# Ledger of designs, part 164: peptides against a protein of PDB entry 6J54

Target 1, 223 residues: chain A of PDB entry 6J54
Amino acid sequence: NENLFASFIAPTMMGLPIVTLIIMFPSLLFPTPKRLINNRTISIQQWLIQLTSKQMMAIHNQKGQTWSLMLMSLIMFIGSTNILGLLPHSFTPTTQLSMNLGMAIPLWSATVFTGFRYKTKTSLAHFLPQGTPALLIPMLVIIETISLFIQPVALAVRLTANITAGHLLIHLIGGATLALLNINTMTAFITFTILILLTILEFAVALIQAYVFTLLVSLYLHD
Target 2, 42 residues: chain B of PDB entry 6J54
Amino acid sequence: QFQFTGIKKYFNSYTLTGRMNCVLATYGGIALLVLYFKLRSK

## One batch from the design tools (peptide; made by RFdiffusion4, then SolubleMPNN)

Design b2_p19_6_s1 (from b2_p19_6, 15 letters changed)
Fold by OpenDDE base, seed 2:
Structure b2_p19_6_s1 (fold): chain B 223 residues (1-223), chain C 42 residues (1-42), chain A 19 residues (1-19)
Amino acid sequence: as target 1 above (223 residues)
Amino acid sequence: as target 2 above (42 residues)
Amino acid sequence: DVLLQTLSTILRKLLELLS
């Protein structure tokens, strides 16, 4: 059905793209704390940020912790956009591969260049795993080089594919549920239950993919 | 730690310096091969 | 890196068996 992909088309208003406004919208949901004791919502948000920050920055030294602000902003952005994308008639910018590549490539390049600038010897040594047989060294170096360049693509495709696949499944099962309402109410109830369970799963997937995306960027920085 | 002698001291897959030298040698060899084929085609 | 290290270890063992 061609209408299944209509939700993934970039929305426009009067010929102007509204995608920029949609991308900026999640920023309104995270106000800066101004009090020692804030509202419950803000307190929960700050607690989650501190929890995730503690877990992600535990693998980094003081120099690596300089990236904490950027990585936390990234996970909050991707997570919020993915969750908001599960709302009915909502457009998820992270379903667009172009956007995810736009995030992955600069972040990946920054981590790679940072590694070469401050830890040149270690970064070059990563192209050859320890203990490699001498005859396989040239081939393995080439493979590791190719693997390095595939990292930003894999990072973007992973996020895009998981979010897009989830949306498609929700639409397909939702459409099947509506079609079965006029045929067999009992079967429609079963499919509706599956739809609810799938929606709950997609909420978890949305958060996990945001975390994995940020974690892998952080891991590449650590290497 | 491993004790290497001769060429294995500089080109090994166990030490950090050895691994770096192997990578540089591989890239250098590939670059020379590419350059050779480009000059040969002329 | 872990996957490549494990793969290289397997290949090393295979080469030792073949040698």
Scores: peptide ipSAE 0.027, ipTM 0.722, DockQ to the pose 0.014
Fold by OpenDDE base, seed 4:
Structure b2_p19_6_s1 (fold): chain B 223 residues (1-223), chain C 42 residues (1-42), chain A 19 residues (1-19)
Amino acid sequence: as target 1 above (223 residues)
Amino acid sequence: as target 2 above (42 residues)
Amino acid sequence: DVLLQTLSTILRKLLELLS
């Protein structure tokens, strides 16, 4: 009902949308290093970036490695926004399909056009799986073409659905716990335990979805 | 490694060039069909 | 791609069985 989806409404202050500020907020958590040995927080951040960068870009050649900055910034952005969204009474921009489409479509198009530009033959051949029976070639090419255009939508919906579903579950179980406090304390304790476990799971999901989103973009780039 | 002769040399689902040609042929066929129906409606 | 390749392989095997 109305209370269930209230947390997903774009927040406003005095009639002014503050979504832009919320989107920009995670960038403040990642300051640029200025010293040889930075503080613990920055050091951990740089360490994580290096690890993920090595893992993500290992499958790419030199041309693909030029996307390292873009992909790392993407995963840091999505990851940070998802984690911050788990704070109580917070708004997660990645729960908005429009937000995720806004990221998915340009990135997908960029990877596709890059593929056609530098690997034209391979990209065209990608529409036909190897070993396809001759009679099914025309139909399969059409299906593969449609599949290509569904990729950005699937990418956005996957992220949106996973994050939104997790938030809904936390909200529902949390609400149930509060309601049961005055009805059955024992049951409320059980639901509260479930809520804690679910919250821990959602932290993992938040990071995984950021990784998957970035990984899929990277895979599309790799062709 | 595959050895193809005739039309299969240019249109096959195993070689890179063959796959590319099949895709192009499919798109060309669709384009011709669309053109046919467009001209037919006029 | 993996799914499509798998599907194509299955279809190929089915066609071989029917032939």
Scores: peptide ipSAE 0.026, ipTM 0.724, DockQ to the pose 0.014
Fold by OpenDDE base, seed 5:
Structure b2_p19_6_s1 (fold): chain B 223 residues (1-223), chain C 42 residues (1-42), chain A 19 residues (1-19)
Amino acid sequence: as target 1 above (223 residues)
Amino acid sequence: as target 2 above (42 residues)
Amino acid sequence: DVLLQTLSTILRKLLELLS
């Protein structure tokens, strides 16, 4: 069991944590464009970024679009780290709840604060859904308040749980495949096929979770 | 869309202002309750 | 919020039916 969860421990080299290097590494995969007509790889990256940016920021006004850079950097960061984390024996920083909370709480607080600063009436009104019965107003306001505070936790836990669960499944099925190689080759082949399919699914999950995380932050910003 | 009179004009769940006032009233009520219990226990 | 609005709408309709 300890070996199973070893991939989730912060990696160290010579007693020094190398998590910082792992976190910084994805940034090297996305060089900034320097020409009007860039390389194919950079062009594809910029096209994807522009596409996702246009899609995500379409719901925001001009003031909300100021968050485009931050949101796009967030999705690129989480997405790239999640994808790189699917490499064998790689460490995914987003599997750490502390990191996700460290991202979720500030972003959530910033969105909430921005809402209260510029849209005070609307922000306060969101604690009470429209058309609620009069008798349920106090209770519903309390529930909505609690829901607000659960948002950063849910945001962090969702990302952490999805990525962590995926990694665990890959390790478990992978281990089972290796164990079955010497027992039943046919069964091992089946489990290996499942492992491949699961890995493909986890690639999709990695990207989706990055998108959902960023989208929810954007949605909270939209109020 | 909705025409409210009296107390419903200020406290309703259909208008933005009404919803805001309801929220503020709820928080105010909770604050008063907390204050009451604090003063009573003191 | 959408879920709460939906729930609130359902509750309102139920209360109207019970009234």
Scores: peptide ipSAE 0.030, ipTM 0.713, DockQ to the pose 0.014
Fold by OpenDDE base, seed 3:
Structure b2_p19_6_s1 (fold): chain B 223 residues (1-223), chain C 42 residues (1-42), chain A 19 residues (1-19)
Amino acid sequence: as target 1 above (223 residues)
Amino acid sequence: as target 2 above (42 residues)
Amino acid sequence: DVLLQTLSTILRKLLELLS
């Protein structure tokens, strides 16, 4: 049914796409602090950013910590867009594979090129795990090379699939609940309960996927 | 820690340099193989 | 690379056992 995928259609106003406005909207939710002691909302935001930044950048040296701003902006962007996408009648840009690939490929390329630039020997050596038997060296190098190129695809698909699947499940279970209201009210109530639990889970998934996406980018940088 | 002699000194899976050389050798071999097939058809 | 390294280690051990 086309109604199942209606929420994934890019919204337009008078024939003009408003996706750009939707993508930029989360930035308005995170204003820059102006005081030493800000309001509760800004303080919580700063606290969360500091915690996540400390946790993610702990694995990096001084050179790697220069990516802190980019990685924090990335997690804030993906997280906020995913959460906003769970609102009723909302369009989630991260459900679009094109967007996620647009983020994954440049970031992956940047990490790979940075690795080759500053750690050429180490980067090349990563194509061969340490202690590999001599007979398996050629095959393993090929596999590792393929694995490298799969990284950006996996990164984008993981985020897209998780968010899209969540939205589809919510829509399907919601539709089933409505359909069951006139058939069996008790079953509809059970289905509705599952829908609520699923919605809560999707909120968690939205944040987790943002974190995982950023973490993996950071991990690739660490290599 | 590792004492390698001969070819194993340059091509091994334990040292960083050895691993790098193995990777380069693998890529070089693949490149030569591709080149061989390309030149064979023409 | 962690997975491949682990796999490589396992294969190495297996080869050593079979040798």
Scores: peptide ipSAE 0.027, ipTM 0.725, DockQ to the pose 0.015; fails the geometry check

Design b2_p19_6_s2 (from b2_p19_6, 15 letters changed)
Fold by OpenDDE base, seed 3:
Structure b2_p19_6_s2 (fold): chain B 223 residues (1-223), chain C 42 residues (1-42), chain A 19 residues (1-19)
Amino acid sequence: as target 1 above (223 residues)
Amino acid sequence: as target 2 above (42 residues)
Amino acid sequence: DVLLQTLNILLLKLLQLLS
């Protein structure tokens, strides 16, 4: 039914799209620190950023660590938008494939071009796995080339599918729970319990998908 | 460490340079193939 | 041997795409 996908419709006010405001809203939740010792919320935010930055940039050299700001901003943006999308009557921009492609393609292109610029030999060699039989070299190079171009698409689709599927499941189970309230209260209670567990899972998925998206971009940079 | 002689020295799937040359050769072959079909149609 | 190696490579690539 159309009501199932109503939450994925881009919101408008007086005929004007407010998607831009929604995209920029998470930025307001992360103010810049002004003191040596900030409040608890800012301290937790900085702590999380430091932990994630250490994990992601541990595989990179000094030149690769220059991407830390971009990668951290990316994970913060995707993570915050995904979490905010779990709020009732909220629109999640990351459910839009166009947005995720808009992020994935430039970042992927940047990593690929950076690789070819600074590690030309290694980047070209990655199109052929080590130890490949001589007869399979041409075919495998083609496959690896195709695989390279699928990377940005897979990156965007993965994020979109995971977030969208989660929202749909919450909506379906929630609707089923309401429908079963007057039919069988016990069954409705079971479905409600599943809904709660699923909601908790989706919170985790929202953060994990943000991390995976950023991690894969980082891995493409490393390779 | 591998020791290659002859053509295998430049085209192999074990050394970095060899892998790079194989990739370049593959792309070159594809380009020539595309060029051949393009010229054949005309 | 070559077939198995090719299948392994393809399987790994599919796993990378699905992961």
Scores: peptide ipSAE 0.172, ipTM 0.823, DockQ to the pose 0.019
Fold by OpenDDE base, seed 4:
Structure b2_p19_6_s2 (fold): chain B 223 residues (1-223), chain C 42 residues (1-42), chain A 19 residues (1-19)
Amino acid sequence: as target 1 above (223 residues)
Amino acid sequence: as target 2 above (42 residues)
Amino acid sequence: DVLLQTLNILLLKLLQLLS
């Protein structure tokens, strides 16, 4: 039981928290391009950023496109942290709810305030779905208001739950394979195969969750 | 495209302005209720 | 139909929350 959640404890070295260093580490993997023709890895990174930028910002106006840098940095950060978290004995900051809340709440509030500032009428009208029965209007407005405030929490919990669950499964199946090596090698081989497939799936989940998190923030901005 | 008359012109769930007014009316009503209970408790 | 519409709205909200 203690070993199950040991990977999710904030790491410390000599009593000093190194979580800040772990959070800052992914930024080192994305250096700024300095040449017309950069390295292969940098070129691939820039290409991916361009593709995701075009896809994400296609639904936004010029005012919304000002958020392109923020959204692209967000997806790169979450994606890189999630991928790095799949390394053995690594700590994923995005498994911490506090981390994701720290990202979700400011971004959500920024999008909401931006909406109220520039699209006041549309933003206020968003609290009432179109075509609702007249008798249910006051109740539905309340529900929509509550739903709005649940959005940052749901955004953070979704990311944390998906990443944490994946890590737990990898840990459990990995532990089972190690235990079965001395009991039944055939069964251990089967579980090991499942572990490999699961790890591949978690790589996809890591990227998808980063995309979904960023996409939802973008959708809130677009209303 | 909808045509509304009377109170429905200003308070409806189909037009943008109508929806906005409904939301504002709801918030205003809640605020008045809160104010009423606050003054009642005193 | 009003109840169905209300149910649909609630279901959509639940799906948005769970998705």
Scores: peptide ipSAE 0.190, ipTM 0.826, DockQ to the pose 0.019
Fold by OpenDDE base, seed 2:
Formats: sequence, structure tokens, C-alpha cells
Structure b2_p19_6_s2 (fold): chain B 223 residues (1-223), chain C 42 residues (1-42), chain A 19 residues (1-19)
Amino acid sequence: as target 1 above (223 residues)
Amino acid sequence: as target 2 above (42 residues)
Amino acid sequence: DVLLQTLNILLLKLLQLLS
């Protein structure tokens, strides 16, 4: 198990943590355009950002669209880090629960505080679902309050667990494939096929989890 | 759509105002219980 | 009706946890 989790250890060079450089690296892949008609790669990136921005902000009113820039930067950051983390022998910062909590807690608290500040009546009413029996109201309000505090934890753990589990599966099946190459070539080919399919799946999961993370933060802001 | 009379007008799980009042009443009740046990221990 | 409403609330909470 120690060898399996070795890829999740924070990398250091000459005693200095290079995690900061790894976190900043995805920003270099998205240069800001300076021309009206940009390169094909930049145009595709801007097109994707516009599509995701329209879909994410479709739920929100004009007041909620103020968060569009931050939410788009968040999805681009998480998505790019997750995709880059799937590269062989790459360290994924989003596999660290501390990093995801560091993103989830401030964003969640900001959405909750914004909700209480601008929509106090609706936010307080959300602690009690509509149409609840009178006898269950006190208990259900307590459960809803606990559920609210679990939201940032669930948000961070979901992202961390999905990315980490995917990485572990790739390493396990990859190691099994290498071990089976000397035992049975046919079974090794099957496991290798599963590894390829799993890798493709993890690319999709990486993008979906980034989208779900930002979407849930956006939904908490909607109220 | 819903016509409530008496206490049900202010405390209900259907209207937005009623739900808010129920939440505030629940928090107030919990706060009073905590205060009661705190004062009882002293 | 009360039992159905409680089941719906519990189902929604479970769906939120599994999502």
C-alpha cells in the first residue's frame, strides 16, 4: 500500500515543495487573448469557456451572475488540474483533501453568507422543507442545519475521493497488467484493455467532477 | 392558496413566512433548553 | 400522506448524499 500511495506524496525538490509550482502550472495553458481573431487553440478554449459559462449562469439571475468570473475560473482550475493529474507520473493537487477543503469551505461559506445577507427570509426557510408534518418540524430543522454544515465536507470529499480512487485504480490495474505479462499474455491484454477504458473514463470523471463541484457551489448560491 | 387561522397562520410548513417562523422557533427552543441546562448546573 | 411526505424527504436527502 505504501508503494500505491507514493504518487500522492507531495513532491519536493532540494527540500523545497514544488506543489506551488504544480498548482500554478495550469494557468500557463490558458493564455489571455490579445487579438480579435486568435489562434485555433485559444479560440477553442474561449468557446468552451463561453459554453460552460452560459450553462452555469443559466440557473442564476443577474444578481447571481456576478459570481460568473469566479466560478468559471474555479471550473477551469479544477478541470485543468484534474486532467493534468491523469498524466503518467504526475502529481494531482486535487487528490489532496486539504486543497479541496481549502477551496470548498471558503466558497461554501461565501455562498451561505451571501444567501443570508441578500435572501434572509428564503435562506431561513430552507432549513425546513415545504410540507413537512408538524411533529417532525423540530427534528427536521436540526437535520437540515447539520446537512448544511456537511455540504462543504461532502463537496471536498467527493472531489478528492473520485480523483484519488481513479488514480488508485489506474495504478492497481496497471501494476496487475505488468505482473500478468509474464504469466498469461491473454489475461494481460484484457487487463490492459480495462486499463485503457478506465483511463478514458477517468478523463471524463475529471471534467465531470470539476463541473459538479462548481455547479454545487453555484446551486448553494442560487437559494 | 392556503388559508390558515390562529397559530397555524404564523407557524406552518407550507408558507415561506411560516417556515421561517418554525425555524426561528426551533432555534429559540434549543437556545432556551441550552440556557436552562446551563443555569441548572450553576 | 404524512408517511409519504416523510419518505419523500428521506429519499431526497439520500439522493443528495449519493449525488
Scores: peptide ipSAE 0.186, ipTM 0.822, DockQ to the pose 0.019
Fold by OpenDDE base, seed 1:
Structure b2_p19_6_s2 (fold): chain B 223 residues (1-223), chain C 42 residues (1-42), chain A 19 residues (1-19)
Amino acid sequence: as target 1 above (223 residues)
Amino acid sequence: as target 2 above (42 residues)
Amino acid sequence: DVLLQTLNILLLKLLQLLS
């Protein structure tokens, strides 16, 4: 019904789309440091960013470290938008497939183009796995080529589906809990407990999906 | 580290160069097939 | 050996696609 997907409708204010403001809002949560010893919250944020940066970029060589800024900004953006989307009656831009495609396709194309420009031999050889039987080489090359073009689609759909499904579940269980409050308090308590557990899970999923999205982009660059 | 001789030296699924050549040959073959069918319909 | 190798490659590709 309309009520189930009402939270996914692009919000407008007096006929003007505010989606752009919502997308830009997470940038305000990460101010630039001004002091050597910053505020506690900023220090924790910087520490987390450095920690995740070290983990993410450990796979790459020095030449691959050039993508550190892009990848870290990507994970922070997706992570912050996903977490903010879990607020009640909030709109999550990452639930829109168009946004995720618009974000995944350029990054994917950039990684593929970078691979072909600087590692042409390795990139071309990647279409054929090592040890393939001679008779299956043409078929497998075609499959690998198709797999390459499916990567941006799978990347966007994975993020969109996980976040959207989580939101739908929270709304459904939440609505059921509210409906059961006046009918059976015991059952409502059970559903409320499930809702709490689900929200905790969605917080984890929000962060994991941001990490996986960025990690896969990084892996495509490495491969 | 594998030592290949003959045509396997250039077209193999183990060496990097061999794999690259196989991929290029596959794409070239597909392109030739497409070209053949395109010219055949004329 | 060829059949097993082919199956392994296909299985790995499917797992990579679904992961």
Scores: peptide ipSAE 0.215, ipTM 0.822, DockQ to the pose 0.019; fails the geometry check

Design b2_p19_6_s3 (from b2_p19_6, 14 letters changed)
Fold by OpenDDE base, seed 3:
Structure b2_p19_6_s3 (fold): chain B 223 residues (1-223), chain C 42 residues (1-42), chain A 19 residues (1-19)
Amino acid sequence: as target 1 above (223 residues)
Amino acid sequence: as target 2 above (42 residues)
Amino acid sequence: SVLEETLNIILSKLLELLS
């Protein structure tokens, strides 16, 4: 059991934490284009960025589109770290709740404060859904206020839980496969097939969670 | 579309201004309650 | 009726948080 969670411990080299290097490593995978026509790797990266940018910024006006750089950098960072975390015996920083809270809380507060600054009337009105009975107004306002403050927590926990759960499943099924190799080869083959399918699923989940995290931040800005 | 008169004009759940005023009134009421309990304890 | 509406709102919010 201790070996299962050992992969989630912050790695150190000679007692020095290398987490900072791991966090900065994904940035090296996305170099800045220097040519009009870049290589295939840079071209596909730019294409993906443009697609996601168009989807996320479609719900925003010109003022909201100023957040495109931050939102795209966020999705690139979370997506790249999640994908790299699927490597065997790798450490995924986004499995740490502290890191996700460190990203969610500032971004959430920025969206809320921006809303109050430029759309004060609309933002305050969001605490009360339209058509609410008069008797339910005070309680519903309280519930909506609590819901607002739960948003950053839910945002961080959702990302952390999905990535962590995926890693645990891969390790458990992988360990079971190795244990069954010399016991029952047929059962080991079945578990290995499940492991492959699960790995493919986790690749999708890694990208989806990055997108959802960024999308929700964008939606909070839109509100 | 919505024709409100009296206090309903300022405090309603249909208009944007009415919703805002309801929220502010709720926060104000909570603040007053907290203040009341704080002063009562002394 | 008011209680049912309140419960539906709370349930909707909880489902939103869990999703």
Scores: peptide ipSAE 0.199, ipTM 0.812, DockQ to the pose 0.018
Fold by OpenDDE base, seed 2:
Structure b2_p19_6_s3 (fold): chain B 223 residues (1-223), chain C 42 residues (1-42), chain A 19 residues (1-19)
Amino acid sequence: as target 1 above (223 residues)
Amino acid sequence: as target 2 above (42 residues)
Amino acid sequence: SVLEETLNIILSKLLELLS
């Protein structure tokens, strides 16, 4: 078990944690445009950002679109870190629950607080679903309140679990393939094929989880 | 759309105002219960 | 019907958490 989770240990160099550098590294992959017509790579990424921005902000009104920059930065950060984390034997900061909680809790609290600040009446009304029988009102209000507080936890755990589980599977199957190379090459080839397929799946999962995380934060803002 | 009279006018699960009042009432009730137990413990 | 509706609400919330 210790060997299994060894890849998730925070890396250090000369006694200094390099996690901060790893977290900041994805930012280098998205340079700011300097020209009106940029390189193909920059143009493609800007195009993708614009597409995702239009998709994400289509749910919100004009007031909600104020959060566009933050939401887009969030999805880019989580997405880039998740994708880079799929590199062999790489450390993924998003596998750390502390990091995801550090992102989820402030954003969740900000969305909830923003909702209460600008839409107090509607936000308070959301604690009681429409059409609830009068006898069940107190119970449902309590349940809805608890559900609200579970949201940041579920958001963080969902992201962490999906990325961590995928990473673990890649390591396990990868280790199995290496172990089977000397035992049976045919089975090793099969497991290697599964590893490739799983890696492709995890690429999709990484992007989807980043999108879902940002989308849920956006939906909480929209309430 | 719905016309309510009496207590149902202020406390209902169909109107926005009614839902808000129900939520506030439930929170107030819980707060009063907590206050009661705290005062009883003294 | 009231119980079923309540269960549906709870189930929907659980599904939202598990999704």
Scores: peptide ipSAE 0.231, ipTM 0.817, DockQ to the pose 0.019
Fold by OpenDDE base, seed 4:
Structure b2_p19_6_s3 (fold): chain B 223 residues (1-223), chain C 42 residues (1-42), chain A 19 residues (1-19)
Amino acid sequence: as target 1 above (223 residues)
Amino acid sequence: as target 2 above (42 residues)
Amino acid sequence: SVLEETLNIILSKLLELLS
């Protein structure tokens, strides 16, 4: 029904898309530190960035460490946008498949091309899993090739589907709660409790999906 | 640990070089097949 | 055994794509 997907329509103001402003808004939440010892908020942010950076880049060599800035910015962007999207009546840009494809395809292409440039032999070898029977080599190479090209699509669809599904559930349960307020307040209270629990879960999903998206990009770079 | 002789030395699914050669051979074969059908269609 | 191994590879790839 159109009412269920109304919240996923790109918002406009007087015919002008305000989606660009919404996308740029999370950048305001992460100011650049200027002091050796910043305030508590910035210090916590830098600490979290450092921890996540160490965790994600531990599998990469020195050349892979060059991608740390890009990957950290990516996870911060997706994470912040996903969290902000859970606010009531807010628009989540990451629910748009076009946006996720716009992020996934260039990053995937960059990782693949970087792999072929600096690790040509290893990258070509990835099209054939180790230990494959000789008779299955041509078929498996084709499958692996197709799998490679599905990766950017899978990244975009995974993020879009998970965030969209979560938003749909929140809206459905929320709508049901509001409808039940005039029918049975006790049942409405139960559904409201479920809504709260679901919201907490979606906060976790929002962060996890941001992490998974960035991690998979990192893994593609490593391979 | 892998001891390959003959053609298996260059085309195997265990060594890095062997896997690479298998992939290249597969792509080359497909390219030749496509070329063959393209020329035959004329 | 070869067929089973092939199926396992395909299934693992599908699960990887769907994860």
Scores: peptide ipSAE 0.164, ipTM 0.802, DockQ to the pose 0.019
Fold by OpenDDE base, seed 5:
Structure b2_p19_6_s3 (fold): chain B 223 residues (1-223), chain C 42 residues (1-42), chain A 19 residues (1-19)
Amino acid sequence: as target 1 above (223 residues)
Amino acid sequence: as target 2 above (42 residues)
Amino acid sequence: SVLEETLNIILSKLLELLS
């Protein structure tokens, strides 16, 4: 099973971790525009960013619009890293739970603290849903408090599990395809076709998970 | 619109202020319980 | 009715966490 999970081990070169370089690499794919009319690639990127920004920030008022830059950077980072990690035997930083927790917890805490700072009454009221029977108030407040603390964990685990599972499947099917090349060519071709379809699906999953992660952070801020 | 009198005015699940007070009361109650058990063990 | 509402609240929260 070492071959199956070898891609999840932090890569090192000459004893030095290269994970930092891998994390920084996606940033190079999104150059900043310097002209009013940029290249086609940059224009498309800016257009996509603008569309997603308008969609995500539509639920926020002017004060919430301040978080637009952070949220957009987050979705771009997670999305790009997830896509790059779909290649077999490639390392995806977002498959590491520690990394996702490292991102989720600070962002979650920031949103929660921001809520308490600027909307103290509303934030405290969120621990008790409206219309709750009087007898259920104490228990429900406790449950809601626990739910709040589970949010960052669920956010991180969801992202990690989805990306890891997809990556594992691609690796397994890819390995099976290679093993079947000399055994049964027709079966290997079918397996390869499935691999391609799965890869396309995982591309979509990668983008969706990035969007969901960012969206949930945004929703927590809106609360 | 809801009109509350007495204790329901300050502790209700329908108004924002009432919900806030309920939450604070719950946390206060838990804190008192923890304090009670802590003092009892001493 | 209170029990049903409690269960519904718990279920809704669980679904929210799983979504």
Scores: peptide ipSAE 0.212, ipTM 0.796, DockQ to the pose 0.019

